# Peptides against a protein of PDB entry 5TUV: the designs that were tried, part 28

Target 1, 107 residues: chain A of PDB entry 5TUV
Amino acid sequence: KEVIDRLRYLKAEIEDLELKERELDQQKLWLQQSIKNVMDDSINNRFSYVTHEDICNCFNGDTLLAIQAPSGTQLEVPIPEMGQNGQKKYQINLKSHSGPIHVLLIN
Target 2, 107 residues: chain B of PDB entry 5TUV
Amino acid sequence: AQECQNLEVERQRRLERIKQKQSQLQELILQQIAFKNLVQRNRHAEQQASRPPPPNSVIHLPFIIVNTSKKTVIDCSISNDKFEYLFNFDNTFEIHDDIEVLKRMGM

## One batch from the design tools (peptide; made by RFdiffusion4, then SolubleMPNN)

Design b1_p11_1_s3 (from b1_p11_1, 7 letters changed)
Fold by OpenDDE base, seed 5:
Structure b1_p11_1_s3 (fold): chain B 107 residues (1-107), chain C 107 residues (1-107), chain A 11 residues (1-11)
Amino acid sequence: as target 1 above (107 residues)
Amino acid sequence: as target 2 above (107 residues)
Amino acid sequence: FIYSGDLSYVK
């Protein structure tokens, strides 16, 4: 009887957890859409930028590439392979489908 | 008994997944707040300056930042329409999305 | 690919 009661309890709890998880999934979708709407707003879009100073304050001592690309741009970082000269190949491949990519060099 | 244990494992798995989803939602909320703060900052700054920033002084969202050593040699190949970029590095690099940058900015 | 090293430098 104890085992049976535990089974019933666990099954009921799992059902409640399923409901909670679905609720969270819906909230995620809503938030994602909300963020998209906010970013796509004409006024917000006009002011959706960071400055050179902003970037420099976030990083130090390195060469920085700021790559501005349209949403949905595909970024590929192949697994580094050893070259013929023994040097590993470190690569980034970018492909946009909706507009040109702009790159800024910051030192 | 075995069924009970199986359900307990499932329960725990769901609880952990819910916890992860809650964390993800929190991150989305923070992203939205950070973006709104960025927009407000920029609007205020432009109002004070009575002009927009120079075009090449800002990076419009969405963007990514690639940072590497100043000693790293970077080669870039660009398609004629600038829709495709191929970067070659002779050393390791790091990639940071705009969300992370906004976090580092304290937005 | 036609262009190489087409980067905009920001000081």
Scores: peptide ipSAE 0.081, ipTM 0.883, DockQ to the pose 0.043
Fold by OpenDDE base, seed 2:
Structure b1_p11_1_s3 (fold): chain B 107 residues (1-107), chain C 107 residues (1-107), chain A 11 residues (1-11)
Amino acid sequence: as target 1 above (107 residues)
Amino acid sequence: as target 2 above (107 residues)
Amino acid sequence: FIYSGDLSYVK
């Protein structure tokens, strides 16, 4: 029957797609580890920075803060809510566990 | 048959998910390339200058950029060990990660 | 929260 043949075909294709998806998942893990290794290399780490000029060229017309924090630093941006003076609260909370946070005012 | 239709929907769902994962892999590759290009740029620049940049003139990865209107008032509370930061803004802001910055830099 | 997580996951 045509329907039975179609079902068999679709099931086989879905199985192949499952294999492909698992392959992609493994590739992602490999690539993420590769990136980590590259960034953790002492030579690369020494030169892993941008300049004030770099940042200014990327943004214009605003006040810019550059926040340099260790990997794993927790960042929280609460949903804005009404404050004491009737103004919405806009906040950024940062918590580092491995080192100090450094902040630069760019503009 | 209904089962055939269900499998076709599932097939399409998996195909789209695979496509998304392929795109994510491409982005990770580009991120790694951008980082390597950044390192190469900085190494070359320091070689030409025969010195590293001043420590407070550069922003080391990882970092984030916060941009807000020039009219925005920003208050910052810092812990004694500088491990915890609380930023208060009287208006909206945007957050950009270092990956986006590298993209904007054309790395 | 609009965002909660590590800096590595900032979007």
Scores: peptide ipSAE 0.090, ipTM 0.878, DockQ to the pose 0.242
Fold by OpenDDE base, seed 3:
Structure b1_p11_1_s3 (fold): chain B 107 residues (1-107), chain C 107 residues (1-107), chain A 11 residues (1-11)
Amino acid sequence: as target 1 above (107 residues)
Amino acid sequence: as target 2 above (107 residues)
Amino acid sequence: FIYSGDLSYVK
């Protein structure tokens, strides 16, 4: 009887969890649409930028590249493999389909 | 019973998914807040300056930041239409998205 | 490609 009671309890809890998960899925969908609307607004888009100072304050001591690319740009970072001179090669491949990519050397 | 064990495994799986979805939702909320704060900051700054910043002094969203050692040699190949970029590094690098940058900025 | 170079020297 204890096993039967445990089974009933677990089944009821799983049903509650299913409802909770669906609720979270809907909230995510709503928020994603909200973010899209905010970012697509003409005024917000005009002011959606960071400065060189902003970036420099976030990172120190390294070479920094800022890559501004349109949404949907393909970013590939292949698994490092041995290069021609026996050194591992580290690579970034970018391919845009909707506009040019802009690159800035920050420091 | 085996059925009880199976349901307990399923329960735990659902609990973990819910936890992950809750975290993802919180991150989306923070992203939207950060973006709105960024826009507000920039609008206020431009109003005080009475002009927009120079085009090459800012990085428009969406963007990524690539950071690597100052000793790293970076080779870049660019297509004529600037739709395709190939970066080769002789050492490791890190990639940070604009969301992370906004967080580091305290937005 | 029309441009290739070491970005360490291009600011």
Scores: peptide ipSAE 0.076, ipTM 0.879, DockQ to the pose 0.044
Fold by OpenDDE base, seed 1:
Structure b1_p11_1_s3 (fold): chain B 107 residues (1-107), chain C 107 residues (1-107), chain A 11 residues (1-11)
Amino acid sequence: as target 1 above (107 residues)
Amino acid sequence: as target 2 above (107 residues)
Amino acid sequence: FIYSGDLSYVK
């Protein structure tokens, strides 16, 4: 009887957890759409930028490249392999389909 | 009973998923807040300056930051339409997305 | 690729 009661309790709790999980899934979808709408707003888009100072304050002493590319741009970072000269190749490949890519050297 | 044990395992699995989803939602909320704060900051700054910043002084979202040593030699090849970029580094580098930058900025 | 080293500078 104790086992039966425990089973009933666990089943009921799992049902509640299923409802909670579905609620969270829906909230995620709504929030993602909200973020998209906010970022796509013409006024917000106009002011959606960071400055040189912003970037410099986030990093120290190194060479910094800022790469601005349209959403959906393909970013590929191959696994480093040995080159012909005996040096490992460290590469970044970018491919945009909707607009030009802009690169800034910072520091 | 074995059935109770199975349900308890299932319960725990669901609880962990819910916890993860709650954390993911929190991150999305923070992203939205950071973006809104960024926009507000920039609007205020431009109002005070009575002009927008120079085009090449800011980085528009979305972007990534590539961080490497000052000793690293960087070669960049660009397509005619600037839709394709190939970067070659003679040493390791790090990539940071705009979300991480906004976090570091304290937005 | 047609261009190499075409970077903008921010100071």
Scores: peptide ipSAE 0.073, ipTM 0.881, DockQ to the pose 0.041

Design b1_p11_1_s4 (from b1_p11_1, 6 letters changed)
Fold by OpenDDE base, seed 2:
Order: structure tokens, then C-alpha cells, then sequence
Structure b1_p11_1_s4 (fold): chain B 107 residues (1-107), chain C 107 residues (1-107), chain A 11 residues (1-11)
């Protein structure tokens, strides 16, 4: 009896958790769409930028490249392998499908 | 008894997934807030200056930041339409997205 | 590709 009661309780709780998880999934979709709508707004889009100063304040001491690319741009970072001169290859490959990519050297 | 144990494991697994999803939702909310704060900041700044920033002085979203040592040699190949970029580094680098930058900016 | 060079020299 005790085991049966425990089983019933656990099964009921798991059902409740399943409902909660589906609710969270829907909330995520809603939030993602909300963010997209906010970013796609013409006024927000006009002011959706950071400055060189902003970037410099976030990072120190190193060379910084800012790569502005359209949404959906493919970013590939291959696993480093040995190059022709015996040095590891560190690479970034970018492929855009909707517009040009812009690169700025910050420092 | 064994079935009870199995269900308890399943319950715990679901609870952890729910916790993770809740955390992800919080991050999305923070991202949206950060973006709205960025827009508000820039809009106010341009109003005070009575002009927009120079075109090449700002980095429009979406973007990524590549961080590497000042000693790193960076070679770049660009397609004719600027849709494709190939970067070669002689040392390691870090990539940061615009979301992380906004976080570091305190937005 | 129409350009290849060291970005360290870009201002």
C-alpha cells in the first residue's frame, strides 16, 4: 500500500512537471519573438549600436576586431591543426547570405 | 520499490531541466532589457548632441568581437562582395557576441 | 577574393 501510494504520488507530480516544462517552452518562444520584434522596430534598429569606447571599456590590453554581420551569417571556427610552417592554424570563416560584412580594428 | 526509485530519478531529471529553462528565460529577459537600455542611451545621447554619430564610429548590432594578443598576426581574405571573410591568426583568440558586450557595458 | 592582407595595419 505504501509503495503504491508513493508511485501514484510520483506519477502525478511528473505529470505536473511535464505541464510546467511545456509552459516554459511556450514562454521561451514568446520571449524570443518579443526580442525579435523589438530589435526589428525601425526606431530601435536606428539606435542599436555600440561605440568604440564601449568596446574598449569592455576589453583591455589586446587587439580587438569588431565584426558587424547580418543576422544569419555563418560563423565557423575550425579546430586548430598544424599548418605548413608547423604552426597551428587558428581561423575564423564567415559567410553572409543577406549582406556585406563590415570589420573594424578597434585597437 | 525499484519503480519508485526510477520515478524519483525521472522527477529529479525533469526538475533540473525546468530549472535550466527558467534560467534561460531570465537571460532572455535580461537581454531584452539590456537592448532597450542601449537604445534609450543612444537616443538620449544623439538628442543631446543634436546629431548622429559618425558612420564608422559605431558598431551596429548584430556583431561579434574578436579578442587576441597585440602580438598576434591577423591575415584576412575578403570576397569581392564582402559576403565572405577568412581570418587567419598565428595565435589563439576569443570571440564574444553582442549580448556579452552589453552585459559588460552594464546595460 | 579581392583582398588579402594583415589587419594589424588597418587603421
Amino acid sequence: as target 1 above (107 residues)
Amino acid sequence: as target 2 above (107 residues)
Amino acid sequence: FIYSGDLSYIK
Scores: peptide ipSAE 0.084, ipTM 0.879, DockQ to the pose 0.043
Fold by OpenDDE base, seed 3:
Structure b1_p11_1_s4 (fold): chain B 107 residues (1-107), chain C 107 residues (1-107), chain A 11 residues (1-11)
Amino acid sequence: as target 1 above (107 residues)
Amino acid sequence: as target 2 above (107 residues)
Amino acid sequence: FIYSGDLSYIK
């Protein structure tokens, strides 16, 4: 009887968890749409940028590349492989389908 | 019973998924807040300056930041239309998305 | 590819 009671309890809890998960899925969907709407707004888009100072304050001591690419741009970082001189090759491949990519060097 | 154990495993799996989804939802909320704060900051700054910043002084979203050692040799190949970029590094690098940058900025 | 090392530098 104890096992039967445990089974019933677990089944009921799983059903509650399923409902909770669906609720979270819906909330995520709405929030994603909200973010998209905010970012697509003409005024917000005009002011959606960071400055050189902003980046320099976030990072120091390294070479920095700022890559501005349209949404949907494909970013590929292959697994490092040995190069022609026996050194591992570290690569970034970018492919845009909707507009040009702009790259800035920040020192 | 074996059935009871199976349900307990399922319960734990669902609990972990729910936890992950809750965390992801919180990150989306923070992302939206950060973006709104960024826009507000930039609008206020441009109003005070009575002009927009120079085009090459800012990085428009969406973007990524690639950071690597100053000793790293970087080779960049660009297509004619600037839709395709190929970067080669002779050492490791890190990639940071605009969301992370906004977090580091305290937005 | 036509361009190599064509980066805009921010000082």
Scores: peptide ipSAE 0.088, ipTM 0.883, DockQ to the pose 0.042
Fold by OpenDDE base, seed 1:
Structure b1_p11_1_s4 (fold): chain B 107 residues (1-107), chain C 107 residues (1-107), chain A 11 residues (1-11)
Amino acid sequence: as target 1 above (107 residues)
Amino acid sequence: as target 2 above (107 residues)
Amino acid sequence: FIYSGDLSYIK
């Protein structure tokens, strides 16, 4: 019957798609590990920086803060709430556990 | 008939997940390429200059960029060991990670 | 917090 044939076809296709999804998951895992290895390489790490010019070319006419922090640093941006003076509070909270945080003012 | 419909829904669900995972994989590939290009650029630049850039003239990865109006008043409180930072803004701001910056740089 | 306004400036 046509229905039985359709069922068999769909089941076979779903099995193939499941294999494809697992393949992509594995590829993602390997690529993530590859990126980590490349970034952790001593030579690459030495040259893993951007310049003032780089940042200025990416943004126009605003106040820019560059915050360099160790991997794993906690970043919190609370929901803006009304302060004591009637002004909304806009905040950024940073907490590092492995090293100091460095902040640069640009423009 | 109902079983066919259920399997077709499942097939479509899996196809969408696969599409999303393919897109995520492409983003990771671009991220790795951008990083490698950044390192290559900086190595070449330092070779030509025969010296590294001054330490406070560059931003080392990982970092974030905070963008706000020139009119925004920023207050920064720092712990003694510089492991904790509290930023207060009197207006809204935007946060951009290093990956986005590298994209804007055309890496 | 002990310090306030300790920012490095890049021209």
Scores: peptide ipSAE 0.082, ipTM 0.882, DockQ to the pose 0.041
Fold by OpenDDE base, seed 5:
Structure b1_p11_1_s4 (fold): chain B 107 residues (1-107), chain C 107 residues (1-107), chain A 11 residues (1-11)
Amino acid sequence: as target 1 above (107 residues)
Amino acid sequence: as target 2 above (107 residues)
Amino acid sequence: FIYSGDLSYIK
């Protein structure tokens, strides 16, 4: 009957979609690896930087901190909570495991 | 009939997930292109200047940008080896990764 | 940019 035919069709389509999703997952993996390889290339690494001008052109009117840290550096931003004085605590915690962190004040 | 409906819901779920993954792949491609464009720009600029930029004038990838009000008071504690940073702000801040910055730069 | 004091070292 019609319902049985629809069930068969849907099951077959879902199988095709599963294949497509796996294909996309693989493509993502390869692309991520490609990006990593490009960034880790010695020549590319030499030129992988932005200038103060670049940053200033992206933001206006605020204090800007540029934090250069090795890949894999842990970034923690705790949920703001009220202090004893009623002031919320806004924090950033950085932990690197492969090199020093460098901070620049842009403006 | 109920099974048919369940499969139709599942099919739609998978289609949406595939769409999301396709979008993610597109973003990764753009990231790679942006990085390559950045490298190319910097190589050309240094060739024209016949020298690299001053060390403190550039921010090497990977990095993040923290922006906050000009009035925000910032405290920073640094470990002896500079592997750990603790920032305290008396007001809200925003964090932007290098990928977003490259996008804003039009890379 | 308002820094409330000198950089402090932890640990």
Scores: peptide ipSAE 0.102, ipTM 0.882, DockQ to the pose 0.035; fails the geometry check

Design b1_p11_2_s2 (from b1_p11_2, 9 letters changed)
Fold by OpenDDE base, seed 5:
Order: structure tokens, then sequence, then C-alpha cells
Structure b1_p11_2_s2 (fold): chain B 107 residues (1-107), chain C 107 residues (1-107), chain A 11 residues (1-11)
């Protein structure tokens, strides 16, 4: 009896959790679309930028590259492998499909 | 007994997923707020300056920031149309997306 | 930064 009651309880709870998870999924989708719409707005798009000062204030004195690329640009960072001289290869591969990529040296 | 244990494991798994999704939703909300604040800041700044910033002084979203040591040697190969970039570093680097940058900016 | 080449034909 106790086991049966526990099973019934768990099944009911899982069903409730499924509903909750679906609700969250819908909210996420809606919010993602909302963000997209806000960013795609002509006025917002015009002002959707950061300055060199902004970037410099966020990071230390290291070399900083700002890479501006269209949404959907593919970014690949291969696992470092040993090179010919025994040094690891650190790479970034970028592939855009909708527009040019712009690179700025910061600081 | 085994069935009960299986359902309890499933329940816990679902609870954890829900928690994760709630956190992700909060992050999206913060992203939207940060973006709106950025736009508002820039709009106000341009109004005060009575002109837009110089083109090369700003980084338009979306973008990423690559952070590496000052002594790091960076080799870059680019396509003619600038749709493809290959970066080679002789040392480690960090990549930060625009969302993280906005967070660091306090937006 | 050293520009090492043209990838115009790598698509």
Amino acid sequence: as target 1 above (107 residues)
Amino acid sequence: as target 2 above (107 residues)
Amino acid sequence: IIFSGDLSYVK
C-alpha cells in the first residue's frame, strides 16, 4: 500500500513538473523572440554598440581583439594540438554567411 | 521498490532541469535589460555630443572579444570577401561574447 | 597582428 501510494504520488508530481517545464520552454522561446525583435529594431540597431573605452574598462592591459560579425557566424576553436616545433596550436576559425567580419585592435 | 526508485530519479532530474531553465530565463531577461540600457546610454550620449561617434571608435553588436597576452603573436588569414577568418596564436587566449561584456560594463 | 594570407578560395 505504501509503495503503491508513493508511486501514484510520484507519477502525479512528474506530470506537474512536465507542465512546468513546458511553460518555461515557451517563456524562453518568447523571450528569445522578444530580444531578437528589440535588437532588429532600426533605432535600437543604430545604437547597439560599445566603445573602445567600454572594452578597455572591462579588461586588463592584454591584447584585445574586437571581432564584429553577423549573427549566425560560425565560431570554431579547435582543441589545441602539438605543432611541428612542439608548441600547441591555438586557433580561432570564423565563417560568416551573411556579411563581412570586422576586426579591431583595442587598447 | 525499483520502480519507485526509478521515478524518484526521474523526478529529481526534472527538478534540476527546471531549475536550470529558470536560471537561463533570468539570464535572458538580464540580457534584454542590458541591451536596452546600452541603447539608452548611447542615444543620450550622441544627443549630448550632437553627433555619432567615429565609425572606428565603436564595436557594433554582435561581437566577441579575444583577450590574450601582450606578447602573444597573432597570425590572421582572411578571405577576400572577409567572410572567413583564421587566427593562429602562439599562446592561450580567452573569448568573451558581447553578453558578458555588457555584464562587465554594468548595463 | 600578422596577416598571413588570402583565403578567397576557401569556401
Scores: peptide ipSAE 0.062, ipTM 0.882, DockQ to the pose 0.040
Fold by OpenDDE base, seed 3:
Structure b1_p11_2_s2 (fold): chain B 107 residues (1-107), chain C 107 residues (1-107), chain A 11 residues (1-11)
Amino acid sequence: as target 1 above (107 residues)
Amino acid sequence: as target 2 above (107 residues)
Amino acid sequence: IIFSGDLSYVK
C-alpha cells in the first residue's frame, strides 16, 4: 500500500516537472530571440563597445589581449601537448568566416 | 520497489535539469540587462563628448579577453585576410568572454 | 610578444 501510494505520487510529480521543464524551454527561446533583436538593432550595435579603461578596471597586472571577432568565429583551444622543446604548448586558434579579426594589446 | 527506485532517479534527474535551466535563464536576463546598460552608458558619454571615441580606443562586441602572465611569451600568426589567427603561448592563459567582462564592469 | 599582423596597442 505504501509502495503503491509512493508510485502514484512520484508519477504525478514527474508529470509536473515535465511541464515545468517545457515552460523553461519556451522562456529560454523567447529570451534568446529578444537578446538577438536588441543586439542586432543598428543603434544598439553602434554603441556596443567597451573602452580600454573598462578592461583595465576588470583585470590587473597581467598581459591582456582583446580579440574582437564577428559572431560565429570559430574558437579552438586544444588540449595542451608537449612541444618539441619539452614544454607544453598552449594555443588558441581563431577562424572567422564573415569578417576580419582585430586584436588589441592591453597592459 | 524497483519501479519506485527508478522513478526516484528520474525525478532527481529532472529536478537537476530544471535547476540548470533556471540558472541559464537568469544568466540570459542578466546579459540583456548588462548590454542595455552598456549601450545607455556609451550613448550618454558620446553625447557629452560630442564625438565618437577613437577607433582604437574601444573594443566592439563580440570579443574575448585573453589574460596571461606578463612573463608569458606570445606568438601571434595572422592570415593575409585577417580571418585566421594562431596564438601560441609558452604558459597558461585564461579566456574571458564579453559577458563576464560586462559583469565585472557592474553593468 | 611577437605579432605577424596588425596590432593596436593600448596603454
Scores: peptide ipSAE 0.076, ipTM 0.884, DockQ to the pose 0.041
Fold by OpenDDE base, seed 4:
Structure b1_p11_2_s2 (fold): chain B 107 residues (1-107), chain C 107 residues (1-107), chain A 11 residues (1-11)
Amino acid sequence: as target 1 above (107 residues)
Amino acid sequence: as target 2 above (107 residues)
Amino acid sequence: IIFSGDLSYVK
């Protein structure tokens, strides 16, 4: 009886958890669409920027590159490998499909 | 019983997955709030200044920040249409997305 | 720092 009751309880709870997970999945989809709509709004888009000061306040003591790239831009960071001179090579590859990439040098 | 143990393991797995999804959902909510706060800040600032900021003084979303040592040598090759960029660094670098920047800004 | 394109420098 105890085992049977435990089995029934666990099965019922798992069913409830399945429902909860589906609800969360749906909420995520709706929220993602909401974020997209908010960001794509013409008024919001006009004010969707950060300043040089904002970036400098977030990072100290380094050379900073701000890369403004259209949504969907491909970003590749290859695994560092030894170069011909025996020095490790560090690379970033960017490929845009919808517009030009703009780069700002900060500090 | 073995069946009960199996279901308990499954239950725990689902609970952990739900926890992760709840966390991800909260992050999305925070992202939306951060973006809205950014827009509000900028709108207010421009209203007070009675003009938009100079085009080259701001970084429009979406963007990424690359930070590296000031001693790092950076070589950048750009396509004619600016759709393709190749960065070469002689040392390590870090990449931060706009979401992280907004978090650091306290948005 | 060497760049083969138009970059904006902000300091």
Scores: peptide ipSAE 0.078, ipTM 0.884, DockQ to the pose 0.040
Fold by OpenDDE base, seed 1:
Structure b1_p11_2_s2 (fold): chain B 107 residues (1-107), chain C 107 residues (1-107), chain A 11 residues (1-11)
Amino acid sequence: as target 1 above (107 residues)
Amino acid sequence: as target 2 above (107 residues)
Amino acid sequence: IIFSGDLSYVK
């Protein structure tokens, strides 16, 4: 009887956890939609930028490139391989479908 | 007894998934807050300056930051329509998305 | 650093 009671308890708890997981899934979807809405707002979009100072405060002593591209732009970073001259090639490939890409050099 | 053990394992799996989903949800919340704080900061700054920042002094979202050594040689090939970019580096580099930058900014 | 297209500089 103790085993039977434990089984019933575990089954009930698992059912409650299933409900909780579905609740979290719904909350995630709602939040993702909310984020999309606030970012797509015309006023928010106008002020959705960072400055040179912002970037410099985040990174030190290196060459920094800021690449602004439309949402959905494809970013590819191939696995480094040996080039024709024996040097490993390190590459970034960008492909946009909806607008131009803009690059800034930050020193 | 074996059935009880199987249900215990299932319960633990579900608990771990719920924990992961709760963490992911919290990260999304923080992203939304960071974005709203960024917009508020920029609106206030432009109001005080009575003008928008120069176009080439800011980076509009969405963007990525490429970080590499000052000694790294970078070659960039751009298509005529600026829809396609190819970057070649003679050494390693790091890529950081705008979300990470906002975190580093303390937004 | 060599670029084949337009680039904006921020210092």
Scores: peptide ipSAE 0.072, ipTM 0.884, DockQ to the pose 0.039

